# Designs tried in a protein design run: peptides against a protein of PDB entry 3WG5. Part 240

Target 1, 218 residues: chain A of PDB entry 3WG5
Amino acid sequence: LAKNIVYVAQIKGQITSYTYDQFDRYITIAEQDNAEAIIIELDTPGGRADAMMNIVQRIQQSKIPVIIYVYPPGASAASAGTYIALGSHLIAMAPGTSIGACRPILGYSQNGSIIEAPPKITNYFIAYIKSLAQESGRNATIAEEFITKDLSLTPEEALKYGVIEVVARDINELLKKSNGMKTKIPVNGRYVTLNFTNVEVRYLAPSFKDKLISYITD
Target 2, 218 residues: chain A of PDB entry 3WG5 as posed
Amino acid sequence: LAKNIVYVAQIKGQITSYTYDQFDRYITIAEQDNAEAIIIELDTPGGRADAMMNIVQRIQQSKIPVIIYVYPPGASAASAGTYIALGSHLIAMAPGTSIGACRPILGYSQNGSIIEAPPAITNYFIAYIKSLAQESGRNATIAEEFITKDLSLTPEEALKYGVIEVVARDINELLKKSNGMKTKIPVNGRYVTLNFTNVEVRYLAPSFKDKLISYITD

## One batch from the design tools (peptide; made by RFdiffusion4, then SolubleMPNN)

Design b2_p24_5_s4 (from b2_p24_5, 12 letters changed)
Fold by OpenDDE base, seed 3:
Order: C-alpha cells, then sequence, then structure tokens
Structure b2_p24_5_s4 (fold): chain B 218 residues (1-218), chain C 218 residues (1-218), chain A 24 residues (1-24)
C-alpha cells in the first residue's frame, strides 16, 4: 500500500531571506512529491518581519500542510517564529521550548539598546498577528499579548491557551497526536484532515546553500 | 542633452529577505530607467548570510553598476554588509564609517553568548569572501581577516588596503571621485566606466512595503 | 504590507552585539 510521505526539515537561526528560501525549497520538494505534510523543525530567536511575512505567505500558498514544530527542547519560535507558527497549518512544540516575544523593534542603537518601533508599526503587527490567530482559529488575545506584553509561553501554556495544537517529544509522538487533526488554515482552499497512519518519514537535508547561509546568518 | 540618471536609495538595518527585496526593487527601477548607476546608501550591522548571498547575486546580475556607499557617518557595512560591498561594482565609504567584522556565527545562545560557527562554515565564508575580493580585484587577505581576525577597518584603512575604491563625504563627492572609474566587477559581462559628468540624481524612496518591512525588520 | 525594516527578534531586545571589535 503506497505510504503517505511526511517530510521533515529543520530551520534554525534568524528569520531572513534565506529562511524564506529554505521554506520555499522544503515546501516545494514536499509539494512535488505530493507529501501528506511537511514538518518544519523550527528553532529561531526571530529575525526580519519581511522575511517572516514572505514565509507566512509561502506557507499559506502551500499545496500541502505545513506543520511548524518548535524543536528540539530548548528551541524557540521567538518573535518572527511565532508569526510563522501562527501562519502555519498546525503548530507543535516539544517540552522545554517557548513561543512568543513578538514585539517589533527597529533594531539596535549604537549602544546596543533596542530601538523601539513607532506605535504605527507596533499596531500594524498587532493587527497582523491577530489576523493570523483569527484565520487559524488560535487565541487572538494571546497573540496580541505576544506583542503588547512581550509574552512568552511554554508548550503547555500555549496548548492550554489555544495558541498551539500539539505538545510532542519527538516526530513519532507528533505524528501520532496530529493524526486525524484538521489543518488550522486551508490547504488549497480546504481544511485538510491529516493522515499519519501509514507514513514514511523523509528528512530533507539543508542544501549546501542552506548549510552555508545558516552558518553565515545564524 | 539627455542627463544620465543616477539613482540613490537607502538600505538600513539588518540584512534579510526584505533587504533583498529592497535591493531587487531599487536595482530593477534603476535598470528600467537605464540609469548610469544606482548608489545604495548602506548602514547595516549585518544579518543573514542567505539574504546576503542573494543580494550579492542580485548585484552581480544587475544590468547597471551598483555602488555600495557606507553612509552616513557612523554607519557600517558590518558582517553581511561587507560581503555585499565586496560583491558590488564599487565601494564608497563616508568618513566615520566602518567595514568588516565578517566572522559567521550560528546565532546567540540562551545566555546571549555567540554560538560560533563550526570550522566548516567559517571556512566556507572565508572562501566566499576571498572569492568576492578576488573577483572584484580587492584585497583578499584583508577579506579573509575580516573573518579570521574579525577585523574592522576605517574608510581610510579600507582604501589604503585596497578593500574599497572611494572615501566620500556626500553623494556629490562620491560622484566626483568615482567619475571615470571602472566597475570592479562586470556589468553584463563588461567592466563599465562610470560617467558622472552630467548626471541627474534621483532618490528612490522606500516603498510603502519597504517602509513597513524596514520598520518591522529594522 | 508595510516593509519597514522591522525586526521581530525578541532577542532584538538585545542589540546584535556590536561586532565586538576583537579585543586588542
Amino acid sequence: as target 1 above (218 residues)
Amino acid sequence: as target 1 above (218 residues)
Amino acid sequence: APSLGVRLDPLASRPPPAPRAPAA
């Protein structure tokens, strides 16, 4: 019986144009092979909001379910990573990971202090993150508080508050727990029920470029 | 007499996918209008290596000369900014700016300490930055030392060591000093002699998207 | 979408450490 394929890829480090290229490449491979889903093991401190928005758009345009898995333990979907997660078809977190801290900044001053984003930009991202939460049926109040309070949550809190869908220790537990779940956003205009009963897990290695750029940009 | 157009655009903040979009947009506008050149006023602490590599590639694919101008005083072409500069057709710096500090890192640990890139990645970027320097006829030894010693240079040092081509206080001095210079890399397969004798300077404003993403990603 | 160079780095609470000048 033809096994459904689930791809697993890792995205680690800051969210940037190359992170977009990684998402695009990984999703494209999984789309080409008609995978049941792709799981992105995400560990990011955040990064660029433009790259984040492009990544969210790429996920939303995916022909297959994209599962963001905050992994391994000690990883985070911090800042831009939270937006990406909220823009995805399913969010999972490993125990000992975190999500949140989404306040936009303009960067760092010469002294290494944060340059605050003006209210106009902060308000834009409040609206944006709330939109992502609402579209995905996730907690929009907590999504706002990720910005307004720079809130960070544990997996258990994020699950409890309806920010994420799964807490899983590993890929096998993730597949087991997410089996039969509906995607939180549409895939090609439809909510898809995940079928992880008879799956082959395929790990996508970073391209040489991905390894290189991860190294430069991490 | 039809004045040659020189575009000037500003790219400030971290190097990311949106920085790529800014470069792409700005260069595309200048290409469409058959500009003599585009000057990118660059002020960056660095950022993502993937975005950097894409930006370098976009500059190298430009149909017109792309001049990186580290500006204003107090600005830097730090880390990824140095690679972008080294990948460009001409580098200028304002007095009181800096270039270098190109050592790749994997990011920051939970404690805020730098996670060092493994030797494999460091060596890749050493090879890459040396390639950029060699292709542009710039000092490949200093380019390597931007990584191996995390070296940073003043404009005067960078000029002295053959890392950059121009020290200029403003756009007018830049145009004056770079007039008649050959591009350090090819434009459409040929080294172009810059003609800034009868130019109209056009400033490209960030798009509304650029302003927003800069605000989000800065 | 507003494309201001807005950083969403919760560690963007900490400036990227200025390229620490190598300690002399």
Scores: peptide ipSAE 0.101, ipTM 0.394, DockQ to the pose 0.069; fails the geometry check
Fold by OpenDDE base, seed 1:
Structure b2_p24_5_s4 (fold): chain B 218 residues (1-218), chain C 218 residues (1-218), chain A 24 residues (1-24)
Amino acid sequence: as target 1 above (218 residues)
Amino acid sequence: as target 1 above (218 residues)
Amino acid sequence: APSLGVRLDPLASRPPPAPRAPAA
């Protein structure tokens, strides 16, 4: 019986146009093999809102389920990472990870202080993050508070509030707990029930390009 | 007689994954209408090298000529902008603009000092920028010096040294001067002679998303 | 390709805000 393939790839560091390329490459490989899903192990402090929006769009256009897994312990899906998670087919978090802190900023001043985004930008991202939460059937009020309060949640809080679907310590527990769950957004216009009962896990190594850029952006 | 269409779009601010989306969207619109060319009015301090490389690839895959126009006066195609220009079918600059300053960096430290890229990264970008210059029949020595000396050039110097093809004050002068020029790289495997003798200029407005992200990244 | 974490922006100085870890 042909084993269903689940791909696992790591995306770490700042959300950038290259992070988009990593997502696109990883999802494309998994799509080409008609994988049951791809799990993206995400550890990000955030990054560029533009890259984030492209990544969300690429995930939403995926022919297969894209699972965002905030991993390992100590990792975060901070800022842009939270938007990416909210735009995905399923969110998992490992214990000791975080999600949130989504307030948009223009950058850092020369003294290292945050340059605040004007209200019009903040309000746009409030509407955007609420849309992602609503489209995925996740907690839109908490999604808004990730911006308005710069709120960060533990996995247990995020699960409790209906921001995420799974708390799992590792890939095996993630596969076990997410088996039989429906995707929170459609895959090719349909909500898919995940089938992880007889899967082969394949790890996608970063390309030479991916390794180099992680090394440059970290 | 069907007027040939030339699209003009503005890309301003930091080179990001969203700048890639802007390039992709603008070029796609112009490709769909079988435009004679698209002119991208570029004003950038630079940005992400990853986004830059994707933009260069997208330009090289264009079904129509992509003209990079460093505009308006006071604008720059700095750093990543220079690579994008060197990867394009034709480069124009307005008087009072600049091109160059291509030295790769890892970022800025908390004190605002530049974190230097290691020699392996610098050498990669030297090879890359020289390749872009060579492929486009532009000055590869100056392209290297944009990195090794962090050199910036005026339009007059850039034209003199064979980095760019046109100095023009506005779109009308650009169309006039570039009419009958060959693209510096192939369009669909062929060098195209630009025909701007009877063109309709169409301005592409930034999408709502484009305006928002320019506002966030500037 | 070493391209991707490289800021080719003399103004791309600003790291995105590291989320301040909540003060323990």
Scores: peptide ipSAE 0.045, ipTM 0.323, DockQ to the pose 0.084; fails the geometry check
Fold by OpenDDE base, seed 4:
Structure b2_p24_5_s4 (fold): chain B 218 residues (1-218), chain C 218 residues (1-218), chain A 24 residues (1-24)
Amino acid sequence: as target 1 above (218 residues)
Amino acid sequence: as target 1 above (218 residues)
Amino acid sequence: APSLGVRLDPLASRPPPAPRAPAA
């Protein structure tokens, strides 16, 4: 019986265009191998909205399920990471991780205070994050509150409120719990039932480029 | 007499692919208007090397002079910002700014310590930054020391060592001091003498996208 | 060519800024 391949790749640090390149490379490798899924171990404090939108688009265009796994313990899918997660086929979180804090800001002032985004920007992201939540059958009210209240959730809260699908301590527990789940968004126009029976887990190491770029953005 | 247009745009925060999109957009607007130059007010702690390289390439492909202005006081062209500056047609700095600290790192460890880049990466960036300095007629020894010693310079030091061309307090002083200067790299294959006589300064506001992306990367 | 995603951030000693959510 041909082993179904599940790829695992790590994306850590700020969401940037290079993070897009990492997502694109990792997903492309997994697509080329007709993997059952790719699991992206995500640990991000946030990053760029354009990069985030491009990443979401790349995930939505994926020929295979893209699972966002907020991992390891102590990691977050903060800000941009939440949007990426909400745009993905499945969200998992490890215990001791967080998701949310999605309020758009323009930057930090010289005094370190947040420069607020104008209402137009905030409202755009409210609409966008709600759309991602709605399209994925996730809690759009909480998705809005990630912005309007800068809400952050534990894995248990996020699961309870229907923001995420799995709480798992490791890849093996994730595979076990997500086996037989439907993707929250379509893969090639269809909702896929994940089959993690008889899988081979393949870890994608950061390319030399990925290591270099992660170095510059951290 | 047709007013020569000088565009001014701000790029603040981490260097990412969205920073590339900002550079590309701003330069493209200024190119379309056949501007005498664009001044990019740069304030960056650094960012991604891939984005940096793409930005440098975009600057080098510019149909108009791209002036990097490390501004306002308290700003830096740190790390990736230094490479961008060294890849530009003219570097200016405001008093109380800094340039340098270019040593490539792979990231930060969980304890917040720097993960050192392997010698292969460091040596690549040494060669790259030296090339940028040499091509622009700037101090390649200091450019190397930005990496090997993680050197940071004041505007006065950077000017003294031939890393930058102008120290200016504001755009008006920059225009005054850089008037009649030759670009340090070619514009469309020729070194351009800047003409800031009878100029109209046009400020490019961040697009909605730019504001959004800056928000996420900061 | 080694894709050079190198970090050039000397100041990353700042606690990660509170996750800046995407600005629209």
Scores: peptide ipSAE 0.021, ipTM 0.293, DockQ to the pose 0.077; fails the geometry check
Fold by OpenDDE base, seed 2:
Structure b2_p24_5_s4 (fold): chain B 218 residues (1-218), chain C 218 residues (1-218), chain A 24 residues (1-24)
Amino acid sequence: as target 1 above (218 residues)
Amino acid sequence: as target 1 above (218 residues)
Amino acid sequence: APSLGVRLDPLASRPPPAPRAPAA
């Protein structure tokens, strides 16, 4: 009996065009092998809005379920990370992680003050984050508050408010708890029921380029 | 009886050379008026290390007690903000705020990935943050973990671990709770016992320049 | 198109350690 494969990959750091390449590479590998799912262990403070939107689109276009797992403990899906999570087929969080703080900014002044996004941009991202929440059957009110109040939530709060689906300490607990769950968004136009019975877990290593960019960005 | 004056000013956004100018201006005003203290309502995600160190020095050179108050609820003294707080005469936090996440970075790559600081720089800031904690009689182990583990704490945890001195909901509760406390660092070479009995609270408004830079950075 | 300059990084202000020039 061909074991269902579940891929696990880590994406850490800021959300960027390179982060898009990482997502694309990892999802493509998992698609090619007809994996049951890919779990992305996400730890990000946020990043670029353009890259984030591209990542969300890449997840939505995935031929397999993409699970965002905010991991390890102490990690966050902050800002752009929250959008990515809300755009995914399932969100899990480890205890001691956070999600939220989604207010868009234009950047930082030379003096490093936050350049607030003009109302037009803020309102665009309010609409966008609400759409992600609505499409995934997640709490759109809280999604809006991630911007308007710069709200951040614990895993327990995020679960309670219907922002995420699973709190799990590790991959095995995640697989156990998410087994039999339906994806929150469609895979190829269909909601998939996850089957993590008798799966093989395969870890994807960062590419040499991933390591180099991490090292240059380290 | 000349009422003891307590100044209150807000510093919000990134820590920068301009934030230094704000601190310097506010502290100078309070010094000129021989205030009992200045309370800085701080909400920052962090900022520049150079500006942060200059701000810490400016606080340490203050002729009056400088109280850092992480405020309002939802605010943070993140990264550079934690260093500033640890360099201050008293730290207070409002419920629902946070402190920590102090790991230095070189910046962000073009792809927005965090450029990690080389070990030399990380170790420099470990030593620096530990010095601030030690000098202020605060928990140097936790101060190190703010870097090494990117630790963030709630007000309750920060108080419990001996990182901060007060949890307060508002300025009046802060004044009440901090009355009779000794400064955690010297003022003009002496530890000062705060006297918030019968004080006049004066709010310092942002300058036109502060507003303009906030607006340009907004 | 949202301006390519929009950032969603509340922690983006992690201080770049400006190395203090070693005192000569």
Scores: peptide ipSAE 0.025, ipTM 0.324, DockQ to the pose 0.150

Design b2_p24_6_s1 (from b2_p24_6, 12 letters changed)
Fold by OpenDDE base, seed 3:
Structure b2_p24_6_s1 (fold): chain B 218 residues (1-218), chain C 218 residues (1-218), chain A 24 residues (1-24)
Amino acid sequence: as target 1 above (218 residues)
Amino acid sequence: as target 1 above (218 residues)
Amino acid sequence: MKPLPRKSGIEPITFKDNPPAPAA
């Protein structure tokens, strides 16, 4: 029987418009090949809120399931990464990773101090992150606390609190554990049951551009 | 005779992934309506290199001519804005605007000092900006100097040096002066002659999201 | 559900842990 393809791609570093292009490119490749899913191995300290919102929208418009996998151990889906994860069809985390710390900031002052976002912006992102959690059937209270308390969670805590769906050590364990799970948000207007029974894992290498941008942003 | 539509949209502030979304949205609207062109009134101090590269790519993939117009007087296409301009089908500037200052930086230190990009990154952007200039038949030497000398130019200098194509006070003068010009890069694989003889100017308002993002980044 | 109109982008609110991206 023809193997279903699961794509795996890595996105590392700051969430930027380039990161959007990476998501868009990777998802588009996987869509064109009618993949069963794409797994994005995510390691980000955060990034731009705008890029994040666009990435979330791109994921939500995906013709195939997009799985965010906080990987490898030591990685984070911090800040913008948490929003992206909460906007995805399935969240997995490797042991020794983190999620949360979602407080928006305007930037850094001349002295390197954080410029706090005004309450209006903070409240907007509270509403936004709660909506992502609610739409995906994830813990909206914890999603709010990722901002209001700048909360960060371990994979075990995130799983326990119903923020994420899978804790997995590697891609093989992720595929095994997520097999038969329903997506937390619709794909093409329907909740999809993931089928990883007879899959070929295909790694998408960063394009030369992707490597270059990662090099520039790291 | 049915009027050809020219869209006009404003993009102001830092170049970010949100700015990419603005470009993408605006160009997409204009593409869907088979507009003669879209004019982006650009005022930016610069922004993220990744967002910039994605915007350039989006412009290059446009099904219609994208005109970057540095506007109003007092505006700049600084840093990332220069790359975007050089990646576009036509560059116009209003009197009293500027272009250039393209030196890449990693960011700001804790004391607010600029963290210089390593030579490898700087050299990459030199090659990149030169390629944009070469591809568009614009002054590649000046494009390099936008980085190596952090050069900034007036509209008159930029026109004189063959960096830009039009100096115009307003949209009407821009349309008049650019009428019959060929795009500096291809549209759908062909150089297009702009036809503004019988056009309707249609302004694209920022979406609620665009307004919100602009509010958050300003 | 109708694709939510492309929300015009929110400004680069950076979230805290974002290391400085190269700016041009």
Scores: peptide ipSAE 0.196, ipTM 0.388, DockQ to the pose 0.179; fails the geometry check
Fold by OpenDDE base, seed 4:
Structure b2_p24_6_s1 (fold): chain B 218 residues (1-218), chain C 218 residues (1-218), chain A 24 residues (1-24)
Amino acid sequence: as target 1 above (218 residues)
Amino acid sequence: as target 1 above (218 residues)
Amino acid sequence: MKPLPRKSGIEPITFKDNPPAPAA
């Protein structure tokens, strides 16, 4: 019997348009192999809103389930990372990770102070994050509060509030806990029941390009 | 006979990860309709290197020819725009446009001065832009000089030096001049001969999201 | 890798904990 494959890839650092390349490459590889899913181990302080939106769209266009796993312990899906997670087919977090703090900003001033986004932009992202939450059957109120209160949650809080689906210490526990779960958004027009029974785990390494861009963005 | 369709979409402003969304959306629409090609009317001063690389990759993954058209007169494919163009299946420019000035920078200092990229980064982009030029059968020497000399070219110069394929005043002239040309890079593993005989031109408008992000990035 | 900025100076919308990504 052809073993179901689960891909695992790491995305670390700022969400940039290069991060999109990483998502696209990794998802494409997993799609080509008809993987049961891909797990993206995510550790990000946030990034560009534009990159985030592209990544979300790429995830939504995936032919296979994309699981965002906030990993390892100490990692975050902060800011843009939260939107990406909310746009994904399943969210998992490791203990000691965080999610949230989604308030948009225009940037940093010369003194390092935040330049606030105009209300128009903030309101756009409130609507956007709420839509992602609603479409994925996640807590849209908390999603809004990730912006309006700059809320950041623990895995336990995020699970409790229905922001995420799994708390897991490692890939093995994630596969075990998510086995039989339905994706929170459709894959090719249908909600997929994840089947991680007797799967082969394949790790994807960053490309040379991925390593180089990560090295420059860090 | 099913009329061959050519899509036309505009991308203006900074190359950001949102610009990737625009490219992805527009190309996807054109792919879904099995368009003969999509023409992207490009006007950009440049943008993020990461976004640029993603856009190039998305173009290279296109199931249909993607034509970059530096348009209207007064527009530029500056910096990131040049890389995108060099990564595309065909480059056209309108009279009075420009291409080049590809030197990577780290950003702007507090006084608005350029923060130069380290030689490591500059050399990476030299290699990258040369690869795009070589893969597309375009002038790799000029592509390097877009970085090393911060060279900017007119349409006539760019055509003369084999950087671009077409100089055209409008979409109609572009279609006429590019009819029967082979794509400079493969589409689904083959060089495509463009057939713009009796095509229907369909304009794609920016989405509400596209308009909003363009409005914020301008 | 931080996205290398190119000559266009407008800071993209980022989120709070995101250091300004270099604009190429």
Scores: peptide ipSAE 0.207, ipTM 0.399, DockQ to the pose 0.188; fails the geometry check
Fold by OpenDDE base, seed 1:
Structure b2_p24_6_s1 (fold): chain B 218 residues (1-218), chain C 218 residues (1-218), chain A 24 residues (1-24)
Amino acid sequence: as target 1 above (218 residues)
Amino acid sequence: as target 1 above (218 residues)
Amino acid sequence: MKPLPRKSGIEPITFKDNPPAPAA
């Protein structure tokens, strides 16, 4: 029996318009090969809200399950990364990672202080993050608190509170633990049961363009 | 029996004078073909108030039911988009979408801060949004709070509070759920019962002009 | 001091509800 393919790709750094292009490229490759899923190893401090929302939409439109995996240890799905995770078919975190701190800001002042977002924007993103949580059957109260309290959670806390689905040390443990799980959101209008029996793991390397832009935005 | 036609079109991005032209074109096509309805898949962060009011008037003058569908997941009917929705014959939202945050502003300052609208303008739009809600038999108190509190809601909240009529994952579910519903405002002076039995769904592509302007306004 | 996670800079989502010019 031909092995089911699982793609693994990495997205690291700030969420930008270019990060959307990375997500789109990776998911498109996995879709073309009719992969069982794609795992995106995510490590981000956050980024642009526009790019984040576009990435969420791209994940939601995926023809295959997209698993967001906060990896490696020491990584985070901070701010925009949390929204992306909550918009995905399954969230996993490695031990020693974090998720949350989702309060919108307008930017940083010259002295490095945060320029606060007006209530209009904050309330928009409260509704948005709650909607992502509710749609995925995840903890919408905690999702709101990621904004209102700037809450950040460990993997164990996030699992306990029903924000994420899996804690896993590596890809092999992730595949093992998520095997037979249903996606938390639909794939092409249906919830998919993940089949990670007899899989081939294929790693997608960042393109030359991906490498160059990561270097400029870091 | 000839299938009843339902048109589906997408409007994405900022509400501008060009967005009015898109609405007008789409509705006109559906009117010419005596469609049962047109569904507008809406994803907007807001835009110009003048264009918004013209769009609302164009919807109100439609010879066929206009359904505003906040779609896909991750989309919003924010600010001007909420007014447009409240002015329509039926509102649907996909899971993972939002509606609200309707407070008028004059714009953004050079530092990215909001320039607040004077009370006269704010009160005008409070009256306007309440009128749209009242005319459509929707929650006028929440409609006011979209301005006064910059409130934003999930689909489930919006349904619960009587702001919208349908939560649906896709067009097929929307058609199924809205079948037999009465329009929330009149079509040619009468409330229409939607007939989505044995329908043909026709997708309207954006014109070349529509695509070009979306690219410039993003 | 751990660098504060760069919170998502929301470029101003131009919710520019430009009020209609007040009808003079």
Scores: peptide ipSAE 0.031, ipTM 0.281, DockQ to the pose 0.119; fails the geometry check
Fold by OpenDDE base, seed 2:
Structure b2_p24_6_s1 (fold): chain B 218 residues (1-218), chain C 218 residues (1-218), chain A 24 residues (1-24)
Amino acid sequence: as target 1 above (218 residues)
Amino acid sequence: as target 1 above (218 residues)
Amino acid sequence: MKPLPRKSGIEPITFKDNPPAPAA
C-alpha cells in the first residue's frame, strides 16, 4: 500500500559519480517507505556522461515515480541535467529556469575553449537523448536539437514543445498540477497515475558526505 | 486500423552499422503497412556495441511491435544479439538456440585471445543491459550475469528465468503462443496486446545490399 | 558575469566496438 508520502530532495552542482550516490540514496529511502513519489529539485550545469547515464538508469529502475523539478528560479537542467530529466517519470520546471544545451564535449582546452566531441560521440548522444525522449513520449525532435543546435528552452517553451509536463512555482503548485497525471515512463512495468491528494511532504536533507562533496565541487 | 499482417525478416551475422540499416529498413516497411508486428529472425554471434545500441533505439522507436526470434535451431542471440533481444517488445527462441555471453571486449589480439574491456566499459554495459531488462520487465539479475559470468542460456532456461517470453519451433507456433501476449515494452507509449488471429505472414527478403554485406562479413 | 555554466565535459564513454563473442 503506497503511503501518502512524497519525498523531496535537492541535487545541486555538477553531475558526478557522487551525484549518482545522492540519487541512489534519495530514491532508496523513498522506495523503502513506499512513497507516492520522490521529487528531486535539480540545479545542474551538467557533468560526466557516465554518471549521468547511471543516474538515468537508477531513475528508470525506481520502484516509485521520480519527478525531476528544475528548481529554484535561476536553476537549470543543463547538459547532463536534461538527459536526467528526460529519463525521469515526470519533469517540472519553475519559472525562470532553463533546460537543454546538451552537446557533448571532451573537455576544455587550456585556453578555456571547448574541445568538441568527435562526430561518433555526438551521434551517440543524439541517439541516446532521442531514445529517452521517445520512451517517455516527449519531443524527440527538440531533444535532438538540444545537441545539434545546442538549444536551451524556458519552462514555457519546454512545456509548449512537449519536453516537460509541468510549470510550477513551488512544490505545492507542482503537487497540484501533477496530481492525476500519468508517469511518462513505467514504474515497475506500469504507468502510474500520480495521487497527490492528502500527501505528507517529507524533505530529505543531504548527507554530510553530500554536503562536503558539493562544497568541494562548487 | 492495424492490418492483419505480420512481417518476418531475417538478420544474420555480425551486428554492424549495416545491420542497423537492415533493422531500420525492415521495421520501416512494416510500419508503413501498419503491420500487427514484425518478427526478426535473429542469428548473430554479436558485433559492434555502437551499432547494437542504435538498433535497440530503433526498435524502441518502432511504431509497431518488434519481436526478436532467435531462429533457426543452432542460431544464437549472442553478445550484442542479447542486448537487441532485451531491447525488443517480445523475445522468442527456437529449441536448440542460445542467448547470452554479453561480456564486452575491446577486440581480439593477434594471437586470437580476447582483449578484455576495462572495468569502466564493463560496468557501463552491465548498467545498460540491466536497464533493458528492467524496462522490459525481464530478469535483470540474469541480464547482469550475461556479462559478469558470461552466462549463456538455452531457450528453456531463458524462459524459466524470465529472460524471454516464448519458446517456439517455428513462426506458426510463435504466432500461436504469443497471441494475446502484451508487449514487454510500450509501442507508441502503450503496451500492446498482440493479435495474431487471422494474420497474413509476409516475408521480407534481404536487399541486394543486405546480401552483399552479409556475404562480405561472413 | 556569471561564468557560463561549464558545459559538462562528457568524457565520451567510448564504447569500443564489442567484437562478437567468440562462438563457443
Scores: peptide ipSAE 0.038, ipTM 0.292, DockQ to the pose 0.115; fails the geometry check

